# Designs tried in a protein design run: peptides against a protein of PDB entry 5VZU. Part 199

Target 1, 271 residues: chain A of PDB entry 5VZU
Amino acid sequence: GRTLEDIFHEHMQELILMKFIYTSQYDNCLTYRRIYLPPSRPDDLIKPGLFKGTYGSHGLEIVMLSFHGRRARGTKITGDPNIPAGQQTVEIDLRHRIQLPDLENQRNFNELSRIVLEVRERVRQEQQEGGHEAGEGRGRQGPRESQPSPAQPRAEAPSKGPDGTPGEDGGEPGDAVAAAEQPAQCGQGQPFVLPVGVSSRNEDYPRTCRMCFYGTGLIAGHGFTSPERTPGVFILFDEDRFGFVWLELKSFSLYSRVQATFRNADAPSPQ

## One batch from the design tools (peptide; made by RFdiffusion4, then SolubleMPNN)

Design b2_p27_3_s2 (from b2_p27_3, 10 letters changed)
Fold by OpenDDE base, seed 4:
Structure b2_p27_3_s2 (fold): chain B 271 residues (1-271), chain A 27 residues (1-27)
Amino acid sequence: as target 1 above (271 residues)
Amino acid sequence: MEISDDASGFSEYAHTEDGLYQVEPPP
């Protein structure tokens, strides 16, 4: 029978051949769209910009990492037969930190799966609650035509004066233990290992991470058929490297900053 | 960012001294 390696190799050869055929058809008629690097902000988790990565069997990809308040986005700069260029290959929720277990339990895929799926359910609940508040706020602006209620006459109710002594029930103010937002210790790297059964194209990934976040990755069939967002983990290693664990695919993509200097790649200042 | 509606999905990037470009087939 064909091995998983044989199937992967055949699929890679097919993609390379498709890419070659496709690019060779358009040798004289290419569209060039200007790309601008996202402006860096002081609150950005790392400097935004171009990263090179490996996407499963699809080979080398280029992704633009950008920050949008409490969200980060990886946008494809290179396209492939599954996911066209300009698509958001990863979406990261910077509100939902993933806490990795100890190094022994990090090898357990089911433990990582449990942690990620629990965060996914919290994200779904928050989206439902926020959708309900936005819905109720629009419903109350019906014009209350204030019909003038007629002045009913003040009946003089009589003055009975009984002396009831108010008991001083000294209700102790319950200390609302403000759940101390554990300061995001951005500084101490945690030991990192991929779970058993998560495939990586390169075993040379960083063995220490700064922090992890919940995210979703885009997957599709050839021709962008049946696109869906799957749960995953964004792993920040350092200023120039991040990873994404595709939970359902049991795969890991490593992204490294493109070190090339691009002239005139800064967005024009808004005039 | 306009998404290429091209069913091939293949797109490249190019950089020149003047800047960075996405390279797509004609629409």
Scores: peptide ipSAE 0.173, ipTM 0.699, DockQ to the pose 0.400
Fold by OpenDDE base, seed 1:
Structure b2_p27_3_s2 (fold): chain B 271 residues (1-271), chain A 27 residues (1-27)
Amino acid sequence: as target 1 above (271 residues)
Amino acid sequence: MEISDDASGFSEYAHTEDGLYQVEPPP
């Protein structure tokens, strides 16, 4: 029978052939669009910028990581046969941190799947609740004909006096045990391993991560057919490396910061 | 300007000393 490796190799050959056919058709007419780095903000999780992805059958990917309040986005700089350039390959919800289990339980794909799907359901509920509040507010602007309310005369309420007898009732201060919010262990890197059955192009991924967040990845068929958002995990390793676990695809993409210094890569200040 | 041949996509990137460029087929 065909091995998974044979299927992967055939798919990679198909993608290479498609790329060759398409690039060969446009060899003399390529357009060059300058890419500017997004401005860094103090509240950004890491410095925004260009990251080189190692993605399975897709070879080399360049993504722009940017921050938009409590969301991060990976925008494709390189296109592929499935997802063209300029698309948001990943969208990260920085409100929804994922706590990975211990290293033993991290090997269990079903445990990771459970955690991610529970967060997905919370995100879905929050979106439904926020949609309901926005819907009810618009309905009631019927034109209230402003009937001129007649000026009722301000009756001068009399100033009666201050006899505040001090009732002594010594209500015991109930010790509100302020549940000490355990300081979010934000800073300690935890051991990291991919779940069994998650494919990585390279086994040389960081074995310690700083934090994880819920996110969605964009998948599509060839020619950007039937694009959909699949659940995943954004994994911050360090200032220069992050990963994305594609839950449904059972794949992992590692992204490393492009270390090339570009002159004038900053967006021109809006004059 | 160096174009990354390693990309398996339709849209490539190119870099120069002055910056990064998205390389796209004509519209």
Scores: peptide ipSAE 0.182, ipTM 0.709, DockQ to the pose 0.298; fails the geometry check
Fold by OpenDDE base, seed 5:
Structure b2_p27_3_s2 (fold): chain B 271 residues (1-271), chain A 27 residues (1-27)
Amino acid sequence: as target 1 above (271 residues)
Amino acid sequence: MEISDDASGFSEYAHTEDGLYQVEPPP
């Protein structure tokens, strides 16, 4: 029977061939669009920039990590046969932290799956509720056909007197307990291990993580067919490393910061 | 200009000491 290694080698040969075909279509007339590094903001979880990752069976990829308020985004800089460059390989919801269990229970894939799917359902509910409030507000501006009903002279109803008893309705200001954004506990890194049955190309992943967030990864067939977002976990290890657990694929991608310095990679300051 | 020769994907980027560039097919 074909070993997993045989299947992997065949798949890698196919990918190499596809790359060769694709790159051979690049005749000498390539256009180059400059990619600027996203500007760093004080509220960014880590410095934005280029990260080198492992993308399942497809090998190494370069992604741009950027922050967009309460969302982070990994954008592919390298394309592959499934997902072209410029696609958002991962989208992270920084509002939805994943609380990892203890190290023993982290090895249980079903426990991680349960936790992630519960967060996914909350995200879905929040999207539905926010969609309903926006929908109901627009419906009631039916065009009032202003039929000009003739101005019947409404009689002067007499001036009832000024008895202004000031009702001291002492409306207690309901303390809107602002749900104190629990300060991002720069806590001691929690022990981290991949669940049993999650495949990693690199066994040398950090065994402690700072925090985890709910996210979605983009998956597609060859030629970007049937693209869909699959649930996953963004794992922040440190300033230079993050991971993504692809829940449905049972795979882990490790991303490490590209330490290359580019002289003019910063977006020109708006003058 | 060095184009990353990652054997597993389409090398749709190039880099220089000056910066990173997306390589687009001819129009």
Scores: peptide ipSAE 0.149, ipTM 0.691, DockQ to the pose 0.296
Fold by OpenDDE base, seed 3:
Parts: sequence; structure tokens; C-alpha cells
Structure b2_p27_3_s2 (fold): chain B 271 residues (1-271), chain A 27 residues (1-27)
Amino acid sequence: as target 1 above (271 residues)
Amino acid sequence: MEISDDASGFSEYAHTEDGLYQVEPPP
């Protein structure tokens, strides 16, 4: 039977050949679209910019990491036959931190899957609740026709004032000390290992991570057919490296900052 | 597996000292 390795090898050869055919057209008129780097903000998790990824059989990809309030986005700068350039390959929800277990339990794919799917369900619930509040507000502008209905005058009814004195009991409201979620010490990274059965092209990934977040990755067939968002884990290793675990694909992508400095890469100030 | 001659969807990145560019195939 075809092994998973045989399928992976066949798919890699196909992508290499497609890329060769594509690059052979470079002797023709190419369109160059200028890209600007996102502006850095103080609240950004890391400096935004270009990252070099290695994803499965696709080889080298370039993504732009940007921050949008409580969301981060990886936008494809390179396209492939599945996902064209300009698409958001990853979307990260910075509201939903993933807590990784100890190293022993991190090796268990089912444990990681449980944690991610629980967070996915919370995100789905929050989206449903926020959708209901937006719907109810628009309905009530019925035209108040001001019908002038008349003056009827009645009547005095007087009744009673009973005196009841009930007592003092000054039950001190116990200060529910809202356990201030100690800001998870941003300092010491935790030991990190991929779950057993998660494919990585390179076993040379960082063995310590700073923090993880829930996210979704974009998958599609060739020609961008049937595009879907799949659940995953964004893993921040350091200022220059992050990973994404594609939960359904059981794969890991490592992204490293492009160290090249680009002159005039800053976005023009909005006039 | 028939290898599709359809190289559609590929795009590359280029950079110069003066900027970063997405390289798109001919239309």
C-alpha cells in the first residue's frame, strides 16, 4: 500500500515541478506589487514583519505577521497552488491563550486536541452571544403615531402605612477577592515538545516556548478549491520565531523572521 | 498521478535594497 511517506514524496515532486513551470514563465512580463511592512505598535506581541516558513511539502513560504488588536494574522506573501498570495494562512486569537501541560502530557496528541477543541467551542459560543445583541436593537422603531387620547380624571384611593421596623443585621459583604489572574509571568519559557504523530519537516525546532494561543489555519485544494479554516495552536518561541500546529493535519510549521532590512518598506503615512 | 501543468496560484517574493515586492505571474 502507499505509505504516508510515498504520498508526501509524490506531492512534493508535483509541487516542485509546478514551481519549476511557473518560474520558467519569468522570462515573460511579471507583475511586481510593492509590499509595505506593518507599523509596529507597543502592544504587539512581537515586532510585526516577514517570516520564512517551512510547511510540509510546500517548501519555503513567506508570510507577513501583523497585529490587529486582540488578533494576529499571517498573510501569505508567496502563493502556492493551494493558497494564493494575499490570503490569511493563519489567524490567531490573542484572547484565547493555550496552556500547554507538562512535557509528558505534551507528547499526547489527544490531550492537545482536547485543549484546542475546548477553546474552539468557547470562541464559537462568544460569537453566537455577540450576534444576538446586534440583532435585537434594530426592531423597535415603529412609528409612534401620537394619538391624542383624552383626559379621564379618577380617583383618590388612600390606603395604609404599616410601620415594620426590621433590624440591623450588618452582614459584612465578604470581599470576593476576584483572584486577579496573576499576569502569567512573561519571563521564563516552558519546555516544549511536539505531540507524537505531529509531522515536522525539521526536528530542529525550539524546545522552549514563551506562550501559546488558539488560532485557525487556512487549507484548500489546488486552485483554492473548498477553502476551510482548521483549528490550531500558535506557539511563540521568541521574538524571531513562532510555530503553528495544524491540529487536523497533524502537522507543524516553523516560522523564522526574515533578517533582511528593506529600505522604504514602511507604509506611507495615511495622507 | 498526472502532474498538472497548471502552475496557477504560485507567486514569489522579491526584494531589492529599495523594497519588498510580491511577484505575480502574468495574467
Scores: peptide ipSAE 0.177, ipTM 0.705, DockQ to the pose 0.591

Design b2_p27_3_s3 (from b2_p27_3, 10 letters changed)
Fold by OpenDDE base, seed 5:
Structure b2_p27_3_s3 (fold): chain B 271 residues (1-271), chain A 27 residues (1-27)
Amino acid sequence: as target 1 above (271 residues)
Amino acid sequence: PVLTSDYSGFSDYAVLEDGLYLVEPPP
């Protein structure tokens, strides 16, 4: 069968031509939908906004990065024949940090794959456990048929006396060892290199990263056929640059902040 | 507003004098 990689490579030149053909056909009938930049929050990993990236063989794309509690999302602003605009090209789980190995072991694709797949399995287990707890709690409210059992007169049990011997049970205050919040290692950036066999369209990627997180990327065939979430690594380089390693595609996408200032692009303040 | 597009085609963005827009083919 054609690999998803084969599908993307065969269509690369065709995609540029198709974009030109489609754009030229609609020159007089385009619809304009206003885009607002996500509001920045103090707890956001970086400032949300527009980023220019490379998406596998699809070329350059524009993605909106936004933060949603412990998740980040990359939403396509530019659509392509495989994945339309408005789709979430990447979803990042900010709960699941990826620890990259040393620089020598970072060259090993199998080691990176192992690390990411172990995190994927943890995420899957957490989702299953959280689903079970929510399910079991609802089942046991069988309709208690409140048969009105006749009010048998509860006999007044006699008031046993107040013998208040104060037992000095000197319960030692168990030292609740406050789990020391491991200081958020605003650690010095670690050396970064792509694994051998991971393709990059640009060899000029940052060689130091701040932190990495587990994420999933959306892949699809032409016409948005068989859309699937594939495991990957979100790599934060700096305030203006992040990357995504697509494990199954063995590809790397670099995203750089669009430095353009947009008028009236701020979300209207909630009145 | 969350950018949602049900259009299976190419979309782009435009920077106009009054703001940023998603440019889509007609529905």
Scores: peptide ipSAE 0.237, ipTM 0.716, DockQ to the pose 0.337
Fold by OpenDDE base, seed 2:
Structure b2_p27_3_s3 (fold): chain B 271 residues (1-271), chain A 27 residues (1-27)
Amino acid sequence: as target 1 above (271 residues)
Amino acid sequence: PVLTSDYSGFSDYAVLEDGLYLVEPPP
């Protein structure tokens, strides 16, 4: 039988062949567009920049990580047969932190799925509420024709009587010890493991994470057919490494900072 | 199957002496 390794090799060969066929159609007339690194801001979760990762079976992926207030984005620098360069492969909502369970419960895919889907539902509710506030503001400029509504008579509701027997039921105030959510100490990494059944190309992923956030990942068929966003988890490991769990795909992508220095890659100062 | 889509999906990056570039098919 074909090994998983054989299938991965065949698929890589197909992708390389597709890339070769595609690029050969242009008679090597490729264009070179200069890339600038995003400017770093003090409020950025980590330094923005280029990250290299593994995306499913597609091999080496380069993404630009950038921060946009309460959102982060991974933009494809490398294209693949499914998703072109310039597309936002991941969108991260930095308002919706995910707290991972203990290490034992992290092995349970259904627990992670529950947590992510609950956050997804909150994000949808917030979007619907914010959409309603924006919609209602435009409708009320109809001219107030002041038709005088006639004074309908107030029916006298009857005065039911007084019997105030003071039942002394001394219910002890159960001390709801508000479990002080220990502020997740921003400095101590939590033990991290992938759920059972989540595929990773590299088993050498970091075994500690700093924090997790809700996000969405872009998936499509070949030729960018039927593009859709799927729910996932952005996992910040450290200053130079993050991951994305593709929940529906049961896949994990690990991204590591490109440590190379590039000449003239700083964004031009706004003149 | 003719890859008929003008889908520039196979863009790559290049590091040149003067900077970082996206390598794209012609528009």
Scores: peptide ipSAE 0.259, ipTM 0.724, DockQ to the pose 0.512
Fold by OpenDDE base, seed 4:
Structure b2_p27_3_s3 (fold): chain B 271 residues (1-271), chain A 27 residues (1-27)
Amino acid sequence: as target 1 above (271 residues)
Amino acid sequence: PVLTSDYSGFSDYAVLEDGLYLVEPPP
């Protein structure tokens, strides 16, 4: 029988051939649109920029990683037969950290699935509550034609009565329970392993991660048919590497920073 | 199998002397 590797290799060859045939038809008519790198901010989780990744059978992908407050985004720079360029291949919610269990329990796909799905339901609840507050706030601005209420006469303010003695109530100093500042263990990565049954094209992934976050990935059929967002885990390994676990697909994608210097790729300063 | 118009979406990037570009088929 064909191995999963053989199937992935054959499918990659088909995609390369399709890309070649498609691009060769337009060889004289290709359009060049200038791309700018996102400006780096001090609050960015890592430096934004171009990353190369392998997504399932789709081959080599180039994505732009950018930060938008409490969200991160991976935007496709390379298109494929399923998902065109400019689409947001991953959307990361930096408010919803995923806590990975110990290394033994990380091998359990059902445990990771439970953790991710619990966070997904919290995100949905927060969106519904925020949608209700925004909905109720708009409903109350009916134009109350404030009919001019007639000027009721100013009743005279009665005089300030006198000298109540200061009682020395010696309130005991309530013990300020020092909220234990959870030490910002910002520095030590945690051991990382893929769950059993999660497919990776490369077994050479980092075995330590800094942080994990809830996210969603975009999937579609050929020609961008039936596009949907699936739940997943964004895994920050280091400054130059991140991963995405596609929960429903049981797959892992590793992204590595493109180590190149780009001329004139800085975003124009807002004039 | 006709490689139908359904394979619209292939794009790439190019690093040119003057910058970074998205390379797209004509619209």
Scores: peptide ipSAE 0.276, ipTM 0.741, DockQ to the pose 0.552
Fold by OpenDDE base, seed 1:
Structure b2_p27_3_s3 (fold): chain B 271 residues (1-271), chain A 27 residues (1-27)
Amino acid sequence: as target 1 above (271 residues)
Amino acid sequence: PVLTSDYSGFSDYAVLEDGLYLVEPPP
């Protein structure tokens, strides 16, 4: 039978051939667009920048990681036959941390799937509730015909000083023990393993993660057909490495910071 | 421009003397 490796090689050969045909149609006339790195902010989870990854069967992927308040985004720098450059390959919700189980239970794909789908449902509910509040607020601006309120005469406020006797009632202030929000334990690096049946191009992934978040990945057919967002897990390993588990695809993409020094890659300061 | 990636996608990146570039077909 064809091995998974054989299928992968055949698909890679097809993609290489497609790229060759596609680029050859332009008589090798390629455009060069300057890329600028996003500015770093103090509140950024890690330094934003370029990361190289493996996207399933698509080969090498370059993604720009950026932070946008409580969201992070991976923007494709390299395009593929499915998803063109400039698309958001991953969107991470930094509000929704994923708690991985112990290392034994991390092998169970169904457990990870359960955890992710529960978070997805919470995100969906929050979006529905926020949509309802926004909807009700718009409905009540019926044009109130401003009937001219007749100028009621200012009745003189009578000066009576209230001799309010100080009632002594020494109500004991109940000690509202402010439950000290335990500072979010800077999660000690948790042992990490991929679930059984999740494919990785590289088995040399970090075996310890710092934190995980709910995210969505973009998938599409060839030519960006039927694009959809699928649930996944963003896994922060360290300052220079993150992963994404594509839950429905049962695949893992590892992204590593591009360590190359780029000249003039800093965004020009807004003058 | 040295294409530094054996990328199978339609676009790639290039490191040039003066910076980083997306290499793509003309629009």
Scores: peptide ipSAE 0.255, ipTM 0.726, DockQ to the pose 0.291

Design b2_p27_3_s4 (from b2_p27_3, 11 letters changed)
Fold by OpenDDE base, seed 5:
Structure b2_p27_3_s4 (fold): chain B 271 residues (1-271), chain A 27 residues (1-27)
Amino acid sequence: as target 1 above (271 residues)
Amino acid sequence: MELSSDASGFSEYAVLPDGLYLVEPPE
């Protein structure tokens, strides 16, 4: 019988062959579109840029990591039959840190699944609450047809007197507990291991992580059919490496910075 | 920058002397 390894190997070979066929068909007529690296910001979790990833059975991919306030995005630079170029292969919510358990409990997939799904539910609730506030504000500007209400007569304002007792409205300053943005302490690295049953192409992943965040990964069938966002964990290992655990797929992708220096890859300064 | 791919979804990148490029099928 085919082993799982055989199936993954065959699927990888198929994808490589497909890539070769499709790219070779255009060898004489390729269009070159210039790519610019995202500008680095002081508040970026790590330097934005190109990362080389392993996408489970899909082989090697190149993603652009960029930061957008409290969100990080991995955008596909290389497309594949499932997820085209330009798609956001991963979207990371930097507001929602994942706390990994101890190393023993990290081996338990169900424990990781519980933690991630609890964060997913919080994210869903926050999105619903924010959606309600935006919805109620637009509804009430129905055009008030200004029916000219008839001029009812100006009854005389009786002159009642001056008693100016200053009510000391001691407005207690509501302590806006500024939720102290816990500075993104580059916490001391935590021991890291993949849960049992999470597939990694290479067992050569960092065994210490700096921090983890909730995120979603994009999955689709061939031809970008039925695209959906699945829950996962973004794992920051260091300045040059991150991972993504695809929770539903039980897979891990490791991304390593492309160390090549790109000339003229900086976005032109807005003149 | 919007990145496009053909119906296959495949694209590549190229590092040229003058910069980084997405390599796409002809439109």
Scores: peptide ipSAE 0.226, ipTM 0.751, DockQ to the pose 0.358; fails the geometry check
Fold by OpenDDE base, seed 1:
Structure b2_p27_3_s4 (fold): chain B 271 residues (1-271), chain A 27 residues (1-27)
Amino acid sequence: as target 1 above (271 residues)
Amino acid sequence: MELSSDASGFSEYAVLPDGLYLVEPPE
């Protein structure tokens, strides 16, 4: 039977062949579109910019990481037969932190799957609730019938001051022990390992991560057929490295910052 | 940033002396 490795190699060979066939047809007619880096904001989780990814079956990709309030986006700079350039390969919800279990339980794919799917359901609920509030507010522009002026002034100030008595009852304030929200250990890196059965093209991934967030990754067939967003985990390792666990694909992509200095890569200030 | 790709979806980046570019097939 074909091994998973055989299928992977066959798929890689197909993609390389497709790339070669398509690129060879362009007869050296290539267009060059200038890319601008997103400006850094103080609230950005890390500096935005270009990251070099190792996609399992797609080889080397370049992704632009950008921040949009409580969302981060990975936009493909390199296209492939499945996901064209300009598509948002990953969308990260910075509102929904993923808490990884201990290192032993991180090896359990089903535990990671449970955690991610629970967050996915919360995100869906929040979207449904927010959709209902926006819907009800539009309806009642009932016709403002112009009903008229009536003026009347009446003033009266009545005074009454009664002295009601100071009943003592000293009900003991039950000390609601405010469960001290353990300060989210925002900054301490935790040990990180991929779950068993998650494929990584490179086993040399960081073994410590800062934080994780819920996200979705874009998957499609060749020619961008049947595009779907699948649940995943964005893993921040450091300022220059992040990963994405594709939950349904059982794959991990590692992204490393492109350290090259780009000339004229700053977006022109909107005049 | 609307990045177009051809029907193949293939694109690359290029670092040129004057900047960073997306390299695309002709439309």
Scores: peptide ipSAE 0.228, ipTM 0.747, DockQ to the pose 0.352
Fold by OpenDDE base, seed 3:
Structure b2_p27_3_s4 (fold): chain B 271 residues (1-271), chain A 27 residues (1-27)
Amino acid sequence: as target 1 above (271 residues)
Amino acid sequence: MELSSDASGFSEYAVLPDGLYLVEPPE
């Protein structure tokens, strides 16, 4: 039977052949479009920029990581037959941190799946609730026809009295000690291991991670057919490395910062 | 910036002396 390795090898050969056929058609006429790096902000989780990734059989991919408030995005710089350049290959919700279990329970794919799917359901609920508040506000500007209806005058009705005494019962407001969310000690990496049955291109991934977040990854067939967003986990290892666990695909992609210095890569100042 | 890829979806990056570029087919 074909092994998973055989399938990945065959797919890699197909992609190389497609790339060769494609590049040979253009007789070396190529368009060069300038790319600018996203501006860095103080509140960015890490410095934005270019990362090289490995995704299954696709080989080397280049992704631009950028931050947009409480969201991060991975934009494809390299296109492939499945997902063209400019697509958001990953979208990360920095509002929804994933806490990984201990190292023993991290080996359990079903435990990771449970955690991710619970977060996905919360994200879906929040999107539904936020959609309702935006809808109700527009309706009530009915024209206030100012009809002047008249002054009618009546009447006096009366006085009723009595005295009921204020009982002072000074129930002490129990200080609901808002459990101060202990600022998760952002500094200490936790042990990290891939779940059993999650495929990685290599076993050479960081064995400690800083933070994890809920995210979605884009998947499609050849020619960008039937594109869909699948749930996953963004794993921050360090300033220069992150991973993405594709939950439904049971795969892991490792991304490492491109250390090259780019000239004139800063976005032009908004005039 | 919407990066256009052609129907093949292939694009590459190039680091040139004057900057970073997406390398794509002609439109």
Scores: peptide ipSAE 0.226, ipTM 0.749, DockQ to the pose 0.362
Fold by OpenDDE base, seed 4:
Structure b2_p27_3_s4 (fold): chain B 271 residues (1-271), chain A 27 residues (1-27)
Amino acid sequence: as target 1 above (271 residues)
Amino acid sequence: MELSSDASGFSEYAVLPDGLYLVEPPE
């Protein structure tokens, strides 16, 4: 039977051929649309920007990483046959941290799957609860026909009464035990290994990670058919590298910051 | 940069002297 590697290689060749055919058909008529880097915020997990990814059979991807409060997004700058440019290839929920087990248990795909699916269920519950609160609030604005109740009269403003005494109640200063926020130790990255059976195109992934979060990845058929969000793990390795484990696909994508200086890539100040 | 994509989604980025651009086929 064809190996996954054979299928991958054939698909890569097909993608390269398709790219060549399409690039050749446009007779050098290309549209240049200016893009801006997302502004960096102090609360951003890492500096936003362009990342180069290697994703399965899709080859090389350029993704814009941006932060939106407690969510991060990877937006495709490069498209592929499955997912066009401008789509959000990954969505990360920074509220839902994934705690990886020890290295021995990290090799167990079923353990990672359990952890991710438990977080997925929590996210689903929170979305349902928040949807119910938003739904109940809209129903009660029935138009109360304000019948014009009549103008009853100006009763007068009686007077100034006086003196009452200053009670000295000496409330003891309750020792607010300032829970010492343990300084977020610039935490030594935890040891990291991919589960057995997770395919990585590059075996040279970082063996330590800073933190992990629940996320979803976009998958689709050719021509963006039947697009769906699949559960995964966003893995922050360092300031310039992150990964995504596609749980259902049993695949890993490594993303590395594009080390380029972009002129005039800052968004114009809102006038 | 080796970029692989099918027609319907193919884009690249270019760093030009005046900025960063998405390079797309004409609509």
Scores: peptide ipSAE 0.228, ipTM 0.740, DockQ to the pose 0.412

